Peptides against a protein of PDB entry 3PUK. Designs and how they scored, part 218

Target 1, 227 residues: chain A of PDB entry 3PUK
Amino acid sequence: ERGLKSVVWRKIKTAVFDDCRKEGEWKIMLLDEFTTKLLSSCCKMTDLLEEGITVIENIYKNREPVRQMKALYFISPTPKSVDCFLRDFGSKSEKKYKAAYIYFTDFCPDSLFNKIKASCSKSIRRCKEINISFIPQESQVYTLDVPDAFYYCYSPDPSNASRKEVVMEAMAEQIVTVCATLDENPGVRYKSKPLDNASKLAQLVEKKLEDYYKIDEKGLIKGKTQS

## One batch from the design tools (peptide; made by RFdiffusion4, then SolubleMPNN)

Design b2_p27_8_s1 (from b2_p27_8, 10 letters changed)
Fold by OpenDDE base, seed 4:
Structure b2_p27_8_s1 (fold): chain B 227 residues (1-227), chain A 27 residues (1-27)
Amino acid sequence: as target 1 above (227 residues)
Amino acid sequence: EEEEEEKEAEKAIKEFEELLKKRKELE
């Protein structure tokens, strides 16, 4: 199938499932709010079963230990999701699973990683960042999961300047993940507005794209594409 | 088996740290 959904699924399959696949091994997969929406948008439960996932669990919910099975955490790099992970592996008595494979949907802050390292390092078998932080809606349409983006970006209140910056950063990151998923390095275009938010966002996107492709495992800086 | 698992864990953390470091250098 053609479309953004299929591209997203293919990316997840390659970056997550193929990366941790062991023949004959089943895993429990833990999802948070975002990744639940993400997977629901681009795959079916049958697809996950084919990838060696026996059951999907919500990371926020209380779960019974399954100590003989390894867990695949596909989660956002947020304090909430990380805290839930830490509860699963933070102490020997609280270990719910045999080991953890962690895949973050975006860049993990150093502070969160340090918490993981300090408490759960021995339980980790993989820890990676995959750049998928958007929800595909249609073939070429996606939504950004940035709460109150409109409000903060267009607020005339100077007290919201710090919030605006955070929102702009988050939006830029998600746009970059779309481009990365589509394997595109677009020339950023925008319409200027009085608040110049579009220009600022464009600059952030360009900067982040540059950084992303420089760090890409392929070691190739892709040329600008028309977008 | 436990030793092998520990080695895998160490490897996983190290690999991730290297990625984070590389990213930081580009910022």
Scores: peptide ipSAE 0.229, ipTM 0.786, DockQ to the pose 0.781
Fold by OpenDDE base, seed 2:
Structure b2_p27_8_s1 (fold): chain B 227 residues (1-227), chain A 27 residues (1-27)
Amino acid sequence: as target 1 above (227 residues)
Amino acid sequence: EEEEEEKEAEKAIKEFEELLKKRKELE
């Protein structure tokens, strides 16, 4: 049984590196906060070198132009990361790299995509969503990237109800990414708490799983697997 | 070469738009 780290690496290798690989071509890879943690959890720099990555750079930092090289952006679909990308390609004279391959870790909002399309469409060679928004820790242990999730989910304050819903939605989405990565469609089981958070989350997960497998390119509706 | 690069760019954008459209249809 392969550990979660190896499964995640295999997914990234197939969905990102193999997808944009060109023989003899090296790329610069741009990472944000989340993808830095993600790659650090499941690979080494030597692994990235084998995949044709010469160097990794932080997208948030000022970087020197390398205009002869194409850039691989492996980033979250956030305004912050997208804005940094747009700065790299905002004008022809200010282009830091030859072209961009963009791989989002999650669903990209239409608004962000439209912004990219409007400003730097000619610089893009690939744009894809790979749907990995969790960090593998152990064989079957992972962390979710949802800020203040614990606080809002367990808050008795009714003023946090709206935020709680948003957080639970985000958690459900990330759980689905885990299931997708593991190629599982679990029958959702939960132990309910007085606040009924587990029940609500379970319902959200079930709905999102159904949607995910409907849109899967393989067109496979997988039966429920008990986990 | 420049023409090929432009064609690739157009293809990349179109492909992603199709994915977004598909997702929206399921919402």
Scores: peptide ipSAE 0.228, ipTM 0.790, DockQ to the pose 0.735
Fold by OpenDDE base, seed 1:
Structure b2_p27_8_s1 (fold): chain B 227 residues (1-227), chain A 27 residues (1-27)
Amino acid sequence: as target 1 above (227 residues)
Amino acid sequence: EEEEEEKEAEKAIKEFEELLKKRKELE
C-alpha cells in the first residue's frame, strides 16, 4: 500500500503538473502558507525540478519580475493569496510573469473568482480546483486545518450554533478531499456521542462525497468501499 | 502568438466557469 504522502504527491503531479506541462518549458511556482506545508510534506525540491519547476517562491513575499517565464500558482482560495496573485497581474505595469496557471487547493468562492476574472482574465492559461485541503503526516495519518474545531463543536453556548455548523462543514469538506485524493468512497463509521457531532459530521461527509463523485469528470458515482 | 494566448486565456476562464456552474447545480 502506498503511503498517504505518496498518494498526495501523485494527486498533485497528475492534477497540477501534468495538467500544465509543456515540453521544454520551465515555470516559476508560487506557493502560499498552506501549499508550502503541503508540498514540503510529500515531495522534495528535486521532485519539483523534475516537473519543470525552476524555482519556488512565496506568494506573500516581494518578488522580482521574471516576465519571460510563466508562473504556476498552487495556492489556497483565500482573499490573501488571491490578492497577492492580483498584484502580480492586476495591471500591465505590475505584471510579474508572462502568464499564470492557477490551481486552487479547494473550492474557489464566486467572489474571488469574479475578482480574478475582472482583473486578470487575460493572464490566465489555466484555472482549476484540485481539492486537497489536508496535510499528510504519515501513512494513513493527516491533519485537518480547521481552527477552533474542538471549541465550537463542544461548546455548550447556543450562540455558537451557527459557528459550529460552519466548522462541521469545513471538517466534512476536508475529509472528503482526503477521500477524493485516495479515490475512495468509504462507508463512514462513527460512534454517537453527546451533541451528536459525529453523526452530523458523518452525514455531511456522506452528502459531500456524493456530490463530489457526481461532479467528477468521469460522471460516475462510485459505490461504498472499504477504507 | 498573442492571439493564441488570448484564446487560451478565454478558454481557461470559460472552462472554470462551467465547472463552477456545474457545482452550483448540484448544491
Scores: peptide ipSAE 0.232, ipTM 0.790, DockQ to the pose 0.794
Fold by OpenDDE base, seed 3:
Structure b2_p27_8_s1 (fold): chain B 227 residues (1-227), chain A 27 residues (1-27)
Amino acid sequence: as target 1 above (227 residues)
Amino acid sequence: EEEEEEKEAEKAIKEFEELLKKRKELE
């Protein structure tokens, strides 16, 4: 069913996680816009946990230091992502993390590479380039535009529970919008996940779909369709 | 553990420098 996604995940697992994995060691993983989309398309938080990732963070956000933890940067070789990395390690006195493992999704320009070398080479434990510039998509899959959905839905921090609910609500709303646009009333099916995100989302979608199709724009009651 | 980390850091720096060298050769 998920052939392309599985292939991409296997590539990332081998090239990134297996390369820096140490027994008993946990890392914080920093993602940018592209890699967030990439990982969200081909893995679950449980998969990342199995690979020794305790939490994922957005590289663009101002983050609190976790000086005892090593950081895995899986990022695109862009000035924006590199600058964010440099802010994390540019000051010797204010390093956000213990050390950095950097994996670029593509060739990093020499200008950026030299900038990294000049400012924070001593903090780097790995620096590699992988070649993954595409996001695996299945047929009839729609991407929802919900900012930080991946981060909040898979956050182990209980303080993010309220934010997670808001994100799920937004996702459910967008799914209903897609269904309405396609004139479909799908029977909601989901795979249960350890964090129950799928179940909660499914319940929200079902409720919203029921509300929508009870009184559609045409005043007609529509039956459930197969999804 | 600190000694192992230092050794790892030194290795990483060397690998990083080698990567940089290879890039210069490709230019």
Scores: peptide ipSAE 0.137, ipTM 0.727, DockQ to the pose 0.119; fails the geometry check

Design b2_p27_8_s2 (from b2_p27_8, 11 letters changed)
Fold by OpenDDE base, seed 5:
Structure b2_p27_8_s2 (fold): chain B 227 residues (1-227), chain A 27 residues (1-27)
Amino acid sequence: as target 1 above (227 residues)
Amino acid sequence: EEKEEEKKAEEALKKFEEKLKKRKELE
């Protein structure tokens, strides 16, 4: 399979499944709302089975303990998902699983990370950020995971100006993550709108792309690619 | 809106589990 879906799956396979895979070992995988959508968009159930996943569980639901099995948490770095994880491992006597492997879809804030470290450090075998905060829809189409993006971007209320800026920043970060995942430095194009939100977003993306490729591990400033 | 998204996620998870179970039975 070609396109964005294939690229995302390949990244998840290498960054998550290959990272924690052990021969003959099965894991329970815990997903949140975002990662459920993400995996459903880029893989088949057969693929997950081949990667050693025996059961998929919703992190938000009450679940029965399976103390003999290790758990793979593939979750967003949100307070809600982290709180659910903490409920699974927060008590030494009431651990739901044998151990945890945690893979965050994006940067985990220090506040959340410290909370996890303080409560569950002994139960965690792996904690990694994989930087996949978008959902592929088509070969070159993706959906951003920014809460209330529509509301804040199109709000006529001037009191929401600060929140609009935060949303725009978050959207720009996710677009850069897509570009990084695809190894592309696109010439940013946009359609003009009355509120010119697209222009503002484009400027933020361009700035962040420049910063990313300037300081990337390869130390390469990539030329603009056609997208 | 969050509740609807949560329901969709739950349905997706259920479908995953069902397909995984069926495949394990076939193997």
Scores: peptide ipSAE 0.000, ipTM 0.301, DockQ to the pose 0.017; fails the geometry check
Fold by OpenDDE base, seed 4:
Structure b2_p27_8_s2 (fold): chain B 227 residues (1-227), chain A 27 residues (1-27)
Amino acid sequence: as target 1 above (227 residues)
Amino acid sequence: EEKEEEKKAEEALKKFEEKLKKRKELE
């Protein structure tokens, strides 16, 4: 069953593929670690072909230039992924692709955004943020992309307290993203666990949900789009 | 149980579609 997977796929299709689709045009798609997992969870290669993607490439790997083709970057807004993009287009003489369409899976920090603008603005045909920071596993199951979440959340070491809070915040943000994607405002349920992690996370989620839906009710749209 | 999960997924999908439609109308 593909309930959540279908929702995610449809969101990607609408926000990414339909947004940059040109009749008869094929693109190379560049993925990072997260987006590779994300797409793998909700689509097949045949689906990507139907969307005008001829090949997918890992952004972190050294790739041969295909200067005649435009590239679709579907990547996380991380320094690593952005740096890889910049390597592809940073040199005027050695562009790997004809042009770039960039779709970030989450909010891109201004520092990264400005870095992209300063270096590669002429090569970019589109830059958009799409809020998808989770991986659907099953119809109603998703995995959060929070590095070292397990380690820090369950660490008994007090020295990890600050890092634990950061992780909890990131988890809460991603849960809210899922809810926003599904247009759901769920009641938060949790069981008490050691170190009260579940309770803390639940509180963060509740707070963030409230904030999100208050904003949404006002008709405010989150996201950035470049021409 | 599976049928209930399917129903929930369909409902979520419907809500998502409605939300997308509303957002497009605001653009």
Scores: peptide ipSAE 0.000, ipTM 0.269, DockQ to the pose 0.021
Fold by OpenDDE base, seed 3:
Structure b2_p27_8_s2 (fold): chain B 227 residues (1-227), chain A 27 residues (1-27)
Amino acid sequence: as target 1 above (227 residues)
Amino acid sequence: EEKEEEKKAEEALKKFEEKLKKRKELE
């Protein structure tokens, strides 16, 4: 538990804070719902101060401009979070901050990426994707957050079928990553639903877990654990 | 124990990142 939190914090520190750090410079950090939970799970406000963050703001809220300060956006690559960013720097509004550093918690879809690029590229000093789409919790419980997962998994549109599979694959991969981190090979349990999404996801997870442990660094096959 | 968990977590994250093919960066 503590180990996972520490690793997540270290990853954020190196991938985000160290990447945009400038000596003597303070930044405003903008968070969304997911990244608020993520940071709350693995750091304290004092840690953020040490990383040069003066204040934390919710990206969804209407905020007063602080035009002399640079902003660090640590957000999910969702339409909601991106739209809020675009309100801060888009052509339709005055810039709220001096410049933006954007770090996405996962892959940003091309549509969103292009929208950002077309609207406010000159204001962006850095835009990077990092791969932290889970929240570590104390009781060996973790929350996964895959962008648009809910939308695609429950979309009735047949055109989204391929995208749904990609999302499920990503979710399965994240689950396996967490299991590997905790050195666990859990049995997969699921509740059947009309769309059979849970069953499909469970099958993907099981397959990926098997593959992972078969080809582990030691060439050992680990037995299933309860978690 | 904590150090061992940290090491395992780091390795797992690294492997996850390596599997991700489409990284985008704007400078």
Scores: peptide ipSAE 0.024, ipTM 0.340, DockQ to the pose 0.038
Fold by OpenDDE base, seed 2:
Structure b2_p27_8_s2 (fold): chain B 227 residues (1-227), chain A 27 residues (1-27)
Amino acid sequence: as target 1 above (227 residues)
Amino acid sequence: EEKEEEKKAEEALKKFEEKLKKRKELE
């Protein structure tokens, strides 16, 4: 059985590296906090070298220009990561790299997309969303990357109810991205807790899965798989 | 309930179409 790590790596290889790969061309890869963790969980530096990546850089750090090289940005669609990208390409005179290939781990909000488009569209050769917002830990285990998820989901404070819903939605979205990556339509199982968070999350996941497969397969819903 | 599900499906479809459009605009 191919572990979740291998599936994730295969997805990244196909969606990111194969998409922008050119024979004999090396790229600098820019990572953020999430994608650093993601890649570290499913590949080695040697694997990245084989994919034409010469150097990995942290997008949040100040970097010297390497104007002769193209950059591969594998980043989350967050204001922080996008702002760092904009610093690299926002000025015509201050471009850090020759061109950019951008791959977002999830849906990029219109506000962020518009900022990118308005400032540095000419420098961008690719911009895609690959929908990988989880960290594979084991063959069948993954960790969701939702900040403060535990705090808000289990908070007894009613004032956090709205934030709890947002967190639940984000978790559900990430679970769906796992399913999409694995090409699975799981039968969702849950145990109810006093706060009924598990049942609500399950319902959100089921709904999002249905929506996903309706869109992707034009009304063909895959049979439930064991996951 | 059925109307609400239909609306949600339409919203999801719209979001997907927007994603595709965005990719094409930057490629």
Scores: peptide ipSAE 0.016, ipTM 0.323, DockQ to the pose 0.033

Design b2_p27_8_s3 (from b2_p27_8, 11 letters changed)
Fold by OpenDDE base, seed 2:
Structure b2_p27_8_s3 (fold): chain B 227 residues (1-227), chain A 27 residues (1-27)
Amino acid sequence: as target 1 above (227 residues)
Amino acid sequence: EEEEEEKKSEEAIKEFEELLKKRKELE
């Protein structure tokens, strides 16, 4: 059995690096907080060099322009990361790089994309979603990137109800990315209780799985598998 | 060369817009 790390790396290699690869071309890769952790968990710098990445830069930091090189942005679809990208290409005279290839780790909201389109469309050579929102730890172990998930899900404070819903939604999305990465469509089974967080999450996962496989690039609806 | 790069940009944007449209139709 191939470990989860290997599966994740293979996905990134095919979906990101192979997608934008040009013979003899080197790129600068920009990472945010999540993608830094993600790549660190499943590859080495030497692996990235083999994929045509010369330098890795933190998108949040001030960086010197390298105007003759294209940039690969492997980032989460968040306002923070997108804003940093926009600053890199905000004006023609102030562009830090020659062009941009953007790969989002999750679904990009229309609002964020519209913002990118409005300001930086001419600089973009590729824009895709790869849908990896988890960190592989072991062969079958992963962590979700949902801040304060435990606090909100288990908080008895009713004021956190709205936040709890948002967190559960985010968790469900990330679980779907795991399933998608592993090429699994699990049949979700649970004991339903009206206030059971597990049952609610399971329902969200099931719905999102169905949606994902309906809209995937292959256009294939996969049957439910037992997990 | 510049024309080719512009074309690539247009294609990249169009492709992503189509994805977003498809997603919206399923919501």
Scores: peptide ipSAE 0.513, ipTM 0.907, DockQ to the pose 0.796
Fold by OpenDDE base, seed 4:
Structure b2_p27_8_s3 (fold): chain B 227 residues (1-227), chain A 27 residues (1-27)
Amino acid sequence: as target 1 above (227 residues)
Amino acid sequence: EEEEEEKKSEEAIKEFEELLKKRKELE
């Protein structure tokens, strides 16, 4: 099936579960708000069990230690999620799990990584970016998780200029993750509007696509597709 | 076993650092 949901699941399976899979080993999986939505959109609990996940936990909630088990953190690279991770492993005496496998859904800022490295490096067995920052809704439709995107993009208030840029960056990043997931380097199309938001977004997408494919696992720049 | 796990940890961190470095160089 070529539906977006199946593609997303396949990507997660290969990039996350297959990457950290150990025969006979069960892991606890920690999810944040975004990854909860993401997984719920493209898989069932039974699928996770098949991948060696015994239980899923919300990273934001207080959890009982399970010190004999390794934890798989599938989380967004946000201060909130990272801080929760740090609480789990920041103190040797307070480690909740045996070790951590971290998979970020998007590009992790240097600042966040440095925080992790400084306090939890010895507990980490994997740290990767899988680049899935969208929610599949339909076979070819996805939802961007960018708060107040509409408001800031179309606001005539100059005071929102900085916020608008942040929003557009976030949107562009998520669009790129869709392309990456679909293994496409599309020619970007847009309709120009007076606010020129579409043009700006298109430029950001093109730039980010270029950067992504330059540093992808294959180390190759892919040609443009007809999408 | 502990030594092996520590090695894995070091490798994991190094790999990610290299990724970040490469990304920065392309910006």
Scores: peptide ipSAE 0.517, ipTM 0.908, DockQ to the pose 0.810
Fold by OpenDDE base, seed 3:
Structure b2_p27_8_s3 (fold): chain B 227 residues (1-227), chain A 27 residues (1-27)
Amino acid sequence: as target 1 above (227 residues)
Amino acid sequence: EEEEEEKKSEEAIKEFEELLKKRKELE
């Protein structure tokens, strides 16, 4: 059922997490646009926790320093992502993290590496390339346009609770839109998760679907379908 | 510990440089 996703996850686990894993050590993981999508497609926050990741952060955002923690950068070898990394470690006096483990999703150009080497070499504990340039997909996949959904849904910070709810509402709305577009009224099925995100999202979707299908565009009540 | 970490850093950089060199040779 999720064979490709499992394969991709196994690759990431082996190439990234197992490579830098240290017993008893937790890391902050920094993601860019691509790797956010990639991880979202093939793992859960619980999986990341098991791999020693305490929190995930968006590399493009300004972040508060956590100077006592090492950072795992799983990023694309692009000027944009690299520049963000350099901002984190470029100043010796203002390093955001204790050290960096860098894993690129593709071949890193010499120019980018040289730039990193010139300014941040002493902060780097690992630097590797893993060749994953695709997002694993199922036979039927829909992409929702909800910015930062992955970060907020899996944030351990209670301060993000309100943002998480907004994100879930947006996701639910878009799911309903997709269902409406496809003329489907699915019976919502989900797997319970430790953070209960799936359950809450499912409830929101069900509620919205009920509201939508009370009266369809033609004024008819539609029954539920299986999906 | 700092010395050990510095050594790890040097090794990490060296390893990646070797990779880059090897790739250039294949191009």
Scores: peptide ipSAE 0.513, ipTM 0.906, DockQ to the pose 0.193
Fold by OpenDDE base, seed 1:
Parts: structure tokens; C-alpha cells; sequence
Structure b2_p27_8_s3 (fold): chain B 227 residues (1-227), chain A 27 residues (1-27)
């Protein structure tokens, strides 16, 4: 019933908490809008306490410095979240925490990383991508965070063609993160539609899956699995 | 030790840069 939630939690535990765990050390965890929803969907505050998190804070809010504690940033690779991080560590005088462990939920653009490197590199102890860009629901259901996906994908207006492509790419990325989280490389199934959106999306997913597994930790491409 | 922490930071940045580079090479 809650298999996907459990899998997501296990992934976060392994990729984030176990990665930065230090015995006897407590951290402050900073969340953005997406990761707040993500964690709320698959864990309780008690679970976070067990992982060495003393308190969770919203990255977008004004926060008082806790300079003696290290901070775990579990955030999406967005300009907004990164800018908030930069404010926390961008200057020595404004440094809010002792150090930062950054875990992005998706691929971080070079531009954002370069901004971080330029101003906050000395404060970073970890910087990783864990590729979880979906919200798990009950009964093995998940939701994609792609605004206006329906509108653009099914729009007959030719002026939306470029927008449609961007949305399709975003959807494909998120689907790949689901597969990666589940450790699955499925054969993609789809039905043809008048606008051939399903076929295009399937092709994008397949391509991105291949790319992902080529650069995974094992450096091995997994065979197709039956999902 | 501050020096040790700086080294960790350098390693963290380097690791991520290598990841980004590898991704770009495969695109």
C-alpha cells in the first residue's frame, strides 16, 4: 500500500542522512517548498530526529543564526532556493551555520553550481544530487511537479510548441527520477494519440533513462525490467 | 581543525564538478 513512500524514504535515508551522518552530531535541516512536501509525504518528524535532525527550517524564511551547528540543505536546484542558501553563507559576517551539506533533489544546472562555488565553496562539506523530483502518494501513485503540463501538452496552438517541448522534457526528467528511485529500468508502454505526445514522451524517457544509468554510481546500464 | 574542514570542502566541490563534467560529456 505504501511501498513507494517507503522506497522514497529509504532513498533519502541512504543518499542524504547516511551520507552526512556523524556520530553524536545534530544538524539543522533546511527545506524548500518541494522538499517540505516530499518529506511530509514519506516520513514523520520523529523519523528525522532519529536521523540526527534537531529542527527543520524553511529556507525561504528569515532565520536566526545558529553558528555552532552544521546545516543540511535538502533543496531543489532552483534559483530561489540557491539564492537563500547563498544568503546563509555568502559572506563571513552573514554566515548562519557552521557548514553546509547540500543535497539537490534534481540535476543542478551549471549556472547555479557556479554561483555556489564562487561565493560559498569553503562552507560546503557535501554537494550531491539525489534525483527525487516527485511526490509519492498512496497505492504506488506519484505526482509530477510540472506546472501547466496538461495545458501545454494538449494545446492545439502552434505558439505553444516550444513550451510543450520544455514541459515534456521536465516530465521525462521526473519520470526518470521515479525509475531511478525504484531502481527500475522499465520498458515504456504508451498508446498513440492524435498529437503523438505519448510517443514523444516515451522517447524522451527512454533516452534519459539510458543517460542516467550510464552515469550512475556503478557505471553500468541496467537491462529492461518488467514493471 | 580548520585546515581539515577546508580540505573536505575542496573535495566536495571537486566531486561535484567531476559529476557535472561527466554528465556533459555524455550529452
Amino acid sequence: as target 1 above (227 residues)
Amino acid sequence: EEEEEEKKSEEAIKEFEELLKKRKELE
Scores: peptide ipSAE 0.525, ipTM 0.910, DockQ to the pose 0.770

